# Peptides against a protein of PDB entry 5VZU, part 153

Target 1, 271 residues: chain A of PDB entry 5VZU
Amino acid sequence: GRTLEDIFHEHMQELILMKFIYTSQYDNCLTYRRIYLPPSRPDDLIKPGLFKGTYGSHGLEIVMLSFHGRRARGTKITGDPNIPAGQQTVEIDLRHRIQLPDLENQRNFNELSRIVLEVRERVRQEQQEGGHEAGEGRGRQGPRESQPSPAQPRAEAPSKGPDGTPGEDGGEPGDAVAAAEQPAQCGQGQPFVLPVGVSSRNEDYPRTCRMCFYGTGLIAGHGFTSPERTPGVFILFDEDRFGFVWLELKSFSLYSRVQATFRNADAPSPQ

## One batch from the design tools (peptide; made by RFdiffusion4, then SolubleMPNN)

Design b2_p22_8_s1 (from b2_p22_8, 11 letters changed)
Fold by OpenDDE base, seed 4:
Formats: sequence, structure tokens, C-alpha cells
Structure b2_p22_8_s1 (fold): chain B 271 residues (1-271), chain A 22 residues (1-22)
Amino acid sequence: as target 1 above (271 residues)
Amino acid sequence: SPIFDFLKSMSPLEAMRYLMNS
């Protein structure tokens, strides 16, 4: 049987070969595409823009973070042997906040896994229900051929009279206890630690996070084979840093804002 | 195999660490 060492050696050779092919392809045919930064909106969770991360063997990864209503997207700016540029590496559902437990329970991978999988099932249910509502809404527009039934001019029945006695029913104003919307405590970061067994390339990640959301990450084989979405957690650390925990992969990716100022990087206004 | 496609998304060293820990 193939040893783990044989599999490793074959995989290393394949990765080296792929890297060589990609490098050699870049030398012969570079197509340059202008990238435009997404416009910032006041309701954006953080300023959209370019973020740099380290992903697997690929080294430096550049991702564009953008906001689309209740969804955020990470789009690959740098392609890799698995996932080409322009693919949505992460999709974040801003409707589905993940509440991390206390710091002690955050070390338990099974607890994080439980929380994420429960949210995944809710998202699946909502998609099924929304699919049914969209399906049922289309089914009832059978073409009612509204035959123009002739408007018979039926008669002017009479003007009965005025006696509006104003009943004074003094309904006591029930004190609508305004449920004080607890101001979204946007300010207090919670302690953060990776679960035991989650691989991080760098132990130097933020130990405090603002909020977390359910998301999915794109995974694929070399040449974008068998692309699938895997569940994960988007972790907002601050205005310039976010992470993604790949649940099934037991891995963590850290992304930091590219601080470079780009001239003329704004999308042209649609003429 | 989904596992192979996944392992290909990692460094060989990360893939090996994953396989040894899985």
C-alpha cells in the first residue's frame, strides 16, 4: 500500500510541478485586469478593501472584502493552484452571528463545532423555506384570463343620515414599556483564543475579537477540481483585521488590511 | 476524493499534520 510518506512525496512533487507550471505560465501570458475598490457604505461592518493573509502553501494571499447587504464576501485577488483569482473564497452571513463562549470553552473545538453546525442547519432551513415561498409565489399566477364581464351600472342607493354620537371610550393608554433596545454594545471586545487542534500559521493573532459570524469558505483540488463550500467562522478583530476558522479543516486564516493608498482605485460611476 | 482535494489546498506539511492528527 502507499505509505503516508509516498503520498507526501507524490503530493510535494505535484505541488512543485504546479508551482512551476503557474510560474512559467505567468512568464508567457500576463493578462492584467484593473481592480476597483468597493464603495464604502455607512452600514458596512468595516471599511471594504484589500486584505492580505497567509493561506496554506501559497504564501501571500490578497482578498477583497466587500459588503452586500447582510452578506460579506472575500474575493480572491491572488489565485492559487486550487482556487483561481476572482473566486469568492469566503461568504459571510451577517444575519447569523456566532456567539463565542467564555475563554475556557473556546478552547474546546467540539463546542465551536456544535455552535457552527447548529447555525448551518438554521441557514439550510431558511434557504428551504425561502425557496418554498419563492416557489409558491410563482405557482399562483396562472393566467387568469379576466374575461371583461360587462360593467352593469348598478344604482345610486341613498344617502342615509348623520348621527355620529361620539362614544367617549377613554381607553387608558397602556404603558407600552418600551423594551429598551439594549444599545448594541459595539465597543467591548471579548477575549479570543483558537480551539485546541486548530492550526494557525502564526500564534500572533489578536486575543480579543469584536464579533463573529457564520460563513462558508471555498475549498477545491488543484485546477479548481471538486469545488465545495465548507462551514466556518468569520472573526472580526478590529477595523483592519479579520480571521476565518475553517471548521472541517481545523485551520485558521488571519487577514490584515493592506495599508497602501491607491489612487484612482474607486469604481467608475455607472454612466 | 474530497480529502485529497482538501489536502491539496494545504501545504504538504500542513496536510501531513492534518493526516497525523485526524
Scores: peptide ipSAE 0.021, ipTM 0.575, DockQ to the pose 0.119
Fold by OpenDDE base, seed 3:
Structure b2_p22_8_s1 (fold): chain B 271 residues (1-271), chain A 22 residues (1-22)
Amino acid sequence: as target 1 above (271 residues)
Amino acid sequence: SPIFDFLKSMSPLEAMRYLMNS
């Protein structure tokens, strides 16, 4: 029987060969595309920019993090055999915060899975409800052919009917208990640990996180075949580090800000 | 290769899980 080592060696040889084929195909037509850094906005969760990460067996990747209202996006700057450059590797819904349990319960993968899947179902329900409201509004402009039916004159008379008394219904001002929006405790990090059975290529990940959000990651076969979105958790550690837990893959990717300053990398101002 | 034929028989999720855990 093939050993796990034999399977691993064959797989690594194939990944190297694929990487070689992809790089060699670029030698014939090097299209240089200028990458612009997204402008920072006041409402951005962290400064947008380039992050380096580890993605599965492909090793080191570069991702652009950008913010789009209540969504964040990770766009691949480096392509791989599965997902080409320019694809959105992660999409984060900043409306759907994930609340991690205590450190002991964070070790339980089934608990994290439950929490994420409950949020996924809420996101699906909200998308269905928002789709129905947009659909019903367009239907009823049938052309009312205004046939001009003629103005016959009937005159009838004057009846006076009487004194409806104004009922003083003194509706008590119901105390609108303003649901105190619990101030987003943006400041206090919580202890963080990966669930048992989540693989990390780097055990040196931050053991404290600021906040987590629901998101989806893009996965595909070689050559971008059968692309699909898989549920996950975006983990903000600090201003320069975030992670993504791929729930169905049971894997973790750590991303760290690229500290290099790029001259003239700012997007042209929208004229 | 036999591994390519094996990976082609998998869903993208199964293939990615295999590749990430190998």
Scores: peptide ipSAE 0.028, ipTM 0.598, DockQ to the pose 0.605
Fold by OpenDDE base, seed 2:
Structure b2_p22_8_s1 (fold): chain B 271 residues (1-271), chain A 22 residues (1-22)
Amino acid sequence: as target 1 above (271 residues)
Amino acid sequence: SPIFDFLKSMSPLEAMRYLMNS
């Protein structure tokens, strides 16, 4: 049988070949597009901008992080053999915060999987309910004048009786101790570790995170074949670093802000 | 990881099939 090593070698050769084909296809026509940095908004989770992924077989991965109300998006600036430039590689739902367990339970991949899949089902339910409300609003065609059929007066059924005594038992009002939602300590990051079996490209990832959100990542075959969204976790480490856990792929991608100052990279003010 | 780069180049269905059989 082919060894795992043989499969990896064949696959790496295919990736190199595909990368070469895709890069060589541009030999006849280079199209340049100006990229503008998204404007920063006060409600943005962090400053939007360019982030560099950790190196892999694809090489340099650059994404633009932008905010769109209760959603964030990572748009590919660099294409690869699977996903072309301009595609939304990650979509983050800022309505659906992921609460990580304690550091011991964070090592359990099945626990993270449970939490993410529960959130995925909530997102699916919300999409179905919102789809029904939009559907019912179109269906109110005009009032059919339903003629009032005279409903017959159905009968008097009877009187049964009597007495049972007024037992006074003064049940004390149990103080419903409102579980004070402990204000999520906004200041101190939570200890963070990758689950066992999640592959990282680099072991040098932040061991503390600020917050996590449900998200989806785009995966595709070579040439952007069979593109699908896979569930994951967006992890905000700090102002300049975020991660994405690809749940089904059991993998982690780290992204760091590109610190280069771009002159005249701001979007023109909408006139 | 070489395995992640491997899974990314597969179709989603092939990647899942690999993960289910590994």
Scores: peptide ipSAE 0.023, ipTM 0.622, DockQ to the pose 0.163
Fold by OpenDDE base, seed 5:
Structure b2_p22_8_s1 (fold): chain B 271 residues (1-271), chain A 22 residues (1-22)
Amino acid sequence: as target 1 above (271 residues)
Amino acid sequence: SPIFDFLKSMSPLEAMRYLMNS
């Protein structure tokens, strides 16, 4: 039988070969695409922009972080053998904050897994409910073929019945409990540690996080085969650093802002 | 196989960890 070492050796050879194919393709066909930095908005969790990170076997990657209302998006600027450039490597749901436990319980992968999977089920329920409301609204506009109902005769106007007293039904304004948008408390930084068994390429990750959110990461086979979204945790460390815990992969990617000033990288003003 | 394609998305070390914990 093949040893585990043989399987990993072959896998590593395939990755090297794929990287070589991709790099060699760049030598033959350079497509230049201008990348624009997303405009910053006051409601953005952090300044959008370019981040450098490491993911799994791919090593160094460049990701554009952007904000889209209550969602954040990491878009690959660098492609890899599995996921081409322009794909959304991470999608963050800023509606679903994850509260990390204490440091002792943060070391427990099963506890993090439980927390993430509970949030995943809430997200699925919300998607199903929102899908039903959109579905029911469209069904009832069947074209009522207005069959010309025959002209039944105008029965006469019955008389002026009188004095219905205005019942002051003081309908209490139902307190629409405005779901208190918990102010995005820039919470005091929480001590942070990776769970046992989560691999990091960067041993020097921040040991304090500002906040965490539920998210999904994109994974695929070589050549973008069988692409799927896997659950994870977006970890905001500071203005210039975030992480992503790939739950099923038991891996951690650290992303750091590219501290480069790009001339003319701003999106053209919509004329 | 879907599992093999999934394992190809990981590093050998991540794939090893996945297989040891599955």
Scores: peptide ipSAE 0.025, ipTM 0.567, DockQ to the pose 0.134

Design b2_p22_8_s2 (from b2_p22_8, 6 letters changed)
Fold by OpenDDE base, seed 4:
Structure b2_p22_8_s2 (fold): chain B 271 residues (1-271), chain A 22 residues (1-22)
Amino acid sequence: as target 1 above (271 residues)
Amino acid sequence: SPFIEELKSLSPLEAMSLLFNS
C-alpha cells in the first residue's frame, strides 16, 4: 500500500518536475515584446487598455481591449497552456448588438442561445455577400483593351410630342409606420443576470449592463491544438468592466480595468 | 494529482508564481 509519505514524495516530485518544465519553457522562449497601450479614439465604445479577468480555470487573465472601427478585440497579454500570449481571445462585432430580454427570460439559456445563433447566421450571410461583391469587383477588371469602337453616326433626336396630360393618380400616402427607433437607451443600463447553467467564478458580477454585442472567443486544446472560434456575447457593464459569455462552454468571464498608470506605454506614432 | 491538473490549468506565470511561493 502507498504510505502517506510515498504520496507526499510523489507529489513533491511532480511539483519539482512542473517547476522545471515551466522554468525551462521560459528560459528557451524569453522573447520580451514591449506592450503598447492602444491610442484612444473618440468613437471608441470605452477607453482601450488593459483588463484583468477570470478565464475558465485560469486565475488571472490579462487582456488588452482595443477598437478597430466596428470591431473590438481582446488580445491575450498572459498566455496559458491552451492559448499563447498575443492571440485574440475575443473578437467583438460592434455592428451586431445583442438585445437581452427581461430578467425572467435572461435566466433561460435557450433564449440567449437562440438570440446569439440568429445573429451568428446574419454575420455569416453578410460575410458571404461581401465576399461575392469583392469577388465580382475584382473579376471584371480584366484589361478590356479599349478597341476604338467606330463612331456610330448620331441618329437625329426625334421631335418633342406635346401632350402632357397630367394624370392625377392620387396615390394614397401609405402610412410608413415609422418603426419607432426604440430610443437607443444610451444612458440607462438594463438589469442583467446570467442564464441558469452558465458558470461564473465570480458571483459578484454587475447586475446591470449598458449594452451587449455579438462576439467570438478563441478556444483551443493544450499546446494551441485545434484552435477554433466559438460564439458568445460581449457584455459592456461600464467604462471599466466588461464580460464575455462563452455560449458553447456555458461559462462567463468578467474583466475589470487595470487602474495602474503606465509611463511611456503609448504606442509610438506610426512613422 | 488534482493539484497538478490545477497547475496545468493555470498560465505559466501563475503556475510559476504558485510553485515559487509554495
Scores: peptide ipSAE 0.016, ipTM 0.446, DockQ to the pose 0.077
Fold by OpenDDE base, seed 3:
Structure b2_p22_8_s2 (fold): chain B 271 residues (1-271), chain A 22 residues (1-22)
Amino acid sequence: as target 1 above (271 residues)
Amino acid sequence: SPFIEELKSLSPLEAMSLLFNS
């Protein structure tokens, strides 16, 4: 009778052979591209760079984190069967901070869902308002053909100019309570836990977070079919670790900085 | 093995993903 050890040994040999075959097939179709690290800016939330994802289904995930004003972007360096390399896996809106509840209420997925959906609705409203301002400016000044209508000379009449008193309509300065941009207090990290029913590949995630932001993640079917953006939460743990909660998928991705120093990885200065 | 038959049914990229996650 085959021992369990014999079965495991046959399976390991076949797995090694398959790993070799698939790795060799991949090397024949790989287009090598030079990756440049984004320059660091003083206003960047953390140092931009390469992060290793521990997302469950796709093995080694490498993402480039970069900052673009009030937005952050995770760009896939490694492709997967669903999303090719060079696509934006996450887009983070640094204008829309998520306030996590206390640790007890963080276990409630419905509470997190409520908070995220309320922020999503605000983002949608801001996009609609900004879309209206951009629409009005394209007044087609059609070329008014200046037909030279002739200078007929008509006459005199003298009538009186009555003294219209300028009404001093003292418009009260409406106290626009400037919603004080609560300074991003580099406060002590708050306790963090995933909601019940959010899947993590590993329960070994940071139990404190610095800041959270609204974001969207890219999801697609196999072969990049029907790509769409799904709402989520970007979680900054520290300078070297962030997470993304995929709200609709009820999943969590942890990303850790690649500590390797790359020689000549700086982008060429724009000439 | 059901796992090996699964791997054989996958694309090379899917199979690599599964092999790197095992």
Scores: peptide ipSAE 0.016, ipTM 0.437, DockQ to the pose 0.119; fails the geometry check
Fold by OpenDDE base, seed 5:
Structure b2_p22_8_s2 (fold): chain B 271 residues (1-271), chain A 22 residues (1-22)
Amino acid sequence: as target 1 above (271 residues)
Amino acid sequence: SPFIEELKSLSPLEAMSLLFNS
């Protein structure tokens, strides 16, 4: 049977061809758009900004990393034949930290896959529960058509009032020990290695990471056909470097901060 | 395939040159 890797490899040859055709044919029609750097917030995991990455045959990518509460977003600044500029290439759930195992078990792709899929299932459950709470709140405003039920004078059935002593069953309110959100201890850096069978364009990636989070990456066919979100791992290495493991694609993208200072790149102050 | 991994590492132009000259 074709593996996902085989399908991806066949697609890679086509991607290279399409990228070459795209770059060669459309060199004459460049549209320039001003981009603004997102404002930095104190609660941002790292400083937002431009990052340069590589992903297989996509080659050089520029993404904007931004923070949106408990979510981070990588937005494509460079388009490619599959995913146009302005699309969200990665979405990171900062609520769902991934704990990497020891360095020996990090080499096991099946272990990483298990961990990621367990987190994906939790995210799916939370979305279903939050959807039910939003659904139940709307359902109760059925218009009570006040049908004027006629006032039939039903009879005075006698109020036998037996004195049943309410037993004061003092059910102690079980202290729901709110699992104290362990403050996100700026985790000591841990040794990092890619799982066996995860392809990297370069073996020169950081061998220590600060923390990891669950995320999803956008994949599509040529011309942005059949776009879908695939599970992955966001890996924060340091203030200027992060990675993304594309679980289903068995690939790794390394992103490094663009150190260029852009004059007048700040977002206009909301007047 | 080692060849496909090589192609992934190349620029589109280099990869195309390799594909057409192979």
Scores: peptide ipSAE 0.014, ipTM 0.411, DockQ to the pose 0.047
Fold by OpenDDE base, seed 2:
Structure b2_p22_8_s2 (fold): chain B 271 residues (1-271), chain A 22 residues (1-22)
Amino acid sequence: as target 1 above (271 residues)
Amino acid sequence: SPFIEELKSLSPLEAMSLLFNS
């Protein structure tokens, strides 16, 4: 019988071999591109820059985090057997905040799944409505004068009768206690835990988060076959750390800022 | 390898799920 260790060793050897095959396929066509760090803006959620993370079995991944109005993007700096360098590994919608429940309910994967899928449906509706407004603006071809079809006669609706009983029931105005939007205490992070059944390669993740947002991650087969976007949660821990929960994959990726200072990595000022 | 042939037979989602859970 193969031991669990033999199976793990064989699997790791195959993963290394696939990574080697994928990198070696490009060895004949190495294109070097200069990477510029995005300029920081005052409205950026955190400072943009390079982050190191774990993406499933790929091990060390380098991602550039950048901000684009109400969207954030993670762009792969390192390629892997599935997704080449330069692809957007994550896209984050900063309009759609995810409210995590209390710590007890955060352990429930089905609750997180419900919350994320509800937000996904809202995003889909907003995209359909915005697509319709853009479509209707072109469709006003002039009013063809549709000829007046003749007035068919008004049938007289019968006059049903009188009874006037004045039932006084003075229903007290139930004070709609406006559920005070508890001001999201922007300053103190909330307790954070991964749902049961979400795998993390790093058990040492932050147990407190600032805020969460809806996002999508890119997944593909080997050689970038059938690329698709899967729903997830972007988790901001602090200025230097964020995570992504891959909902369908039941996986968590942790990203930490690369603290290396790059000389001459600033984007040239727009002339 | 049997594992490589298995990965080729999987959908991208299934292949990624296998890789995330390994």
Scores: peptide ipSAE 0.019, ipTM 0.483, DockQ to the pose 0.681

Design b2_p22_8_s3 (from b2_p22_8, 8 letters changed)
Fold by OpenDDE base, seed 5:
Structure b2_p22_8_s3 (fold): chain B 271 residues (1-271), chain A 22 residues (1-22)
Amino acid sequence: as target 1 above (271 residues)
Amino acid sequence: SPIFEKLKSLSPLEAMTLLFNS
């Protein structure tokens, strides 16, 4: 049978070839596109902008982090042989906060996996329910062809009498305890460690995080073949650093803000 | 195998990560 080494060797040869093709393409045609930084909004989790990934066999990874209501998005600025520039490498659901356990339980990959998969199932249920409400609303406008049923003179059935005393069943309106959206307390940073068996390119990652969210990451084969979304955890460390744990890949990607000030990088104000 | 089909859809680093952590 093919050994893991054989598969790795074939895949490394393919990577080298793809890198060679990709680098050789730069010599033939450079397309320049102006990228605008997203405008900052007051409700943004952190300032949007460019972040450098510390991961990848492809070299320098640059992503744009942007906020879209209750979603955050990492968009690839640098393409690679698998995922072209402009693709959404990560999508973060800011509605689904992940609470990390204590440090002892954070080392357990199965515990993190359980937590993430439970959130994934909730997200799936919410999508199904929202899809049903949107579906049922469209179904009822079938044109009632009002067939003119002929006016048969239905007889005057007699007006039986008035007496039914309406029992005042004072059904107390059950206090729908509005689950008070606990204000997102800008929580004290919690100790953070990667689970055992999660590969990081470097162990030099922040050991304290502010908060975590459910997200999905994009993976694909060479040439953007069979693209799929895999579950993961977005980890906000601070204003300038975030991570993504790729659950199925058992990998961690650290992103650090690009501190370069770009002149005229602001989006044109809508005039 | 399902893993081999998944390996074709991964970067070499992702494939390595999957294989060495499996």
Scores: peptide ipSAE 0.026, ipTM 0.542, DockQ to the pose 0.167
Fold by OpenDDE base, seed 2:
Structure b2_p22_8_s3 (fold): chain B 271 residues (1-271), chain A 22 residues (1-22)
Amino acid sequence: as target 1 above (271 residues)
Amino acid sequence: SPIFEKLKSLSPLEAMTLLFNS
């Protein structure tokens, strides 16, 4: 029978061949586009810029991280046989922070899955409600004067009955101690560990994180077939490192800032 | 092999996940 090793080797050979075909298809039609680094804004979670991914079989992956109000985006700078350059590989919702449990419960994949899927459902509800408000605003075509069909007068029925007792018991309103939102200690990173069964190609991921957010990642078959967005967690480690947990794939991707200084890479100031 | 035909339709990440979780 074919061993797992044989299947892996065949798949790796096919991946190399697909990568070669994908790169070679462009040999005759190289379009060069200048990449501009997005300007940094004060409200940006971290400095925007180029990050290198440690995506398993893809080799060197470069993404541009940019901020768009309450959303962040990872845009592919390098294409691959599945997802072409210019696609949004990750979309992060900065409105939906993920609270990681304690370090013991972080090892439980089912707990992380529960938390992420609950946030996914909230995001879906908010999108449905916002879609309804936008829909109802167009639907007020003016009230056609529907005629006053007449006032038929029916009918009586009267009954019953009496009893009275006024039991006073003035139970004191127990002060609902507003659970003081513990100020998210923005300064100290919380302990971080990957859940059991989440694959990481690099065991050298940061063991502390600043914050986490709900996000979605793009997956596709070879040739960008059946592209879909899967739920995940954006993990901010520090100013130069972030991760993405692909929930359905049980995989982790680490991204590190490209430290190369690019001369003249800044976007021209809008005149 | 049915698994090989499945691997061809998967992203490299999905294929790797399938291989490591098998």
Scores: peptide ipSAE 0.025, ipTM 0.582, DockQ to the pose 0.256
Fold by OpenDDE base, seed 3:
Structure b2_p22_8_s3 (fold): chain B 271 residues (1-271), chain A 22 residues (1-22)
Amino acid sequence: as target 1 above (271 residues)
Amino acid sequence: SPIFEKLKSLSPLEAMTLLFNS
């Protein structure tokens, strides 16, 4: 009978062949598209730009990191047999910070899973509430039947009704406890370790992180079949390094800034 | 094999996840 190992080897050979076909087909259809670097904004979590990643068996992955208000985006610059170039590999919700536990509890995958799934549920609730507000506003444009203009003139009565004094009902300003937006303390880096059972291609990842956020990653079959978003954790290590934990896949991807200076890589100013 | 046809349709990470959880 075929062993799981035999099936794995056959699958790996096919993946290598698909990667070869994909790279060779690119040679025939090299539409050189100029990649423009996104402009840096003061409110960007880190400088946007190109990052190189280690993503599973794909080898070298190049991702553009960009910021879009309260969201960050990783866009594939290099395509692969599953996800073509230009697709959004990761989406990060900068509204939903993840607090990692202490270093001992970070080894527990179930604890990380709990924290991420609780954030996922909050994101889902916020989307449902925002969907209801958008739904109610469209209903009441009943057709203004243009009922006609009838003219009639009547003039009369003058009546003087009296000076009702506006009662100054001094409603006490209820202390809206401003949920102090805890300033994103550029806190001293927290010790970081991957949970037991999360695979990394190598154990050479930063052991200290600045902050984490909820995010989703794109997964798909070969030829971009059945694309879906899976929950994960964006981990900011420093100005030049971030990671993504794929929760359901129990995998970690490390991304490092491409330090190459590109001449004329700035987007043309919108005219 | 039905499992091999399934593996061909999966991403490498999904394929690995399927193989290691089997």
Scores: peptide ipSAE 0.023, ipTM 0.553, DockQ to the pose 0.244
Fold by OpenDDE base, seed 1:
Structure b2_p22_8_s3 (fold): chain B 271 residues (1-271), chain A 22 residues (1-22)
Amino acid sequence: as target 1 above (271 residues)
Amino acid sequence: SPIFEKLKSLSPLEAMTLLFNS
């Protein structure tokens, strides 16, 4: 019988052949697009820029990380047979932080799945509510016929009398136990481990992360067929490393900053 | 094989994930 390894090798050979055919057939129509590095903003979670995927056997994977207010985006710089260059491989919602459990419970995939799916439902609810507010605002531009309302005289409202009876109602100060907002441990890295059954090509992922956010990853068939966004977790390890857990795929992708300095890679100032 | 046809429909990441989790 064919081994999984045989099937993998056959699939990889077909992917290489498809890339070769695609590049060779379109050799006459190669459009070169200049890529600009996004400008850094003070409110950016980390410096935006180029990151290399370390998880790929398919060669060099480069993603541009950029920030867009309360959203972050990973854009493919290198295409593959499934997802072309310029597509948003990951979209991160910086409004929806994922709180990882303790290290023991992080090994439980079902626990991570529960947490992510709860956040996904909140995101869906917020999208539905925000859609309703945008709909109601347009209806009321009825034509304001400018009928000149006649100046009816202001009737003098009568002087309300002073009777200040001091009701002594000694409402006991209910001890609002100020739930001590545990100071958001924003700065200290937490221990990190992949859940059991999450595939990682590299076991040398960081074992400490700064923070996690809800995100969606793009998946598609060959030729960008049936593109879908699947739920996942964006994991910020440090200034130069992030990961993405593909929840439904049970896979982990690690990205490391490209340390190369590019001359004249900044976007031209809008004239 | 049905598995191979399925692999052809998947992204490289999905294909790999399927192969490594099988």
Scores: peptide ipSAE 0.024, ipTM 0.559, DockQ to the pose 0.273

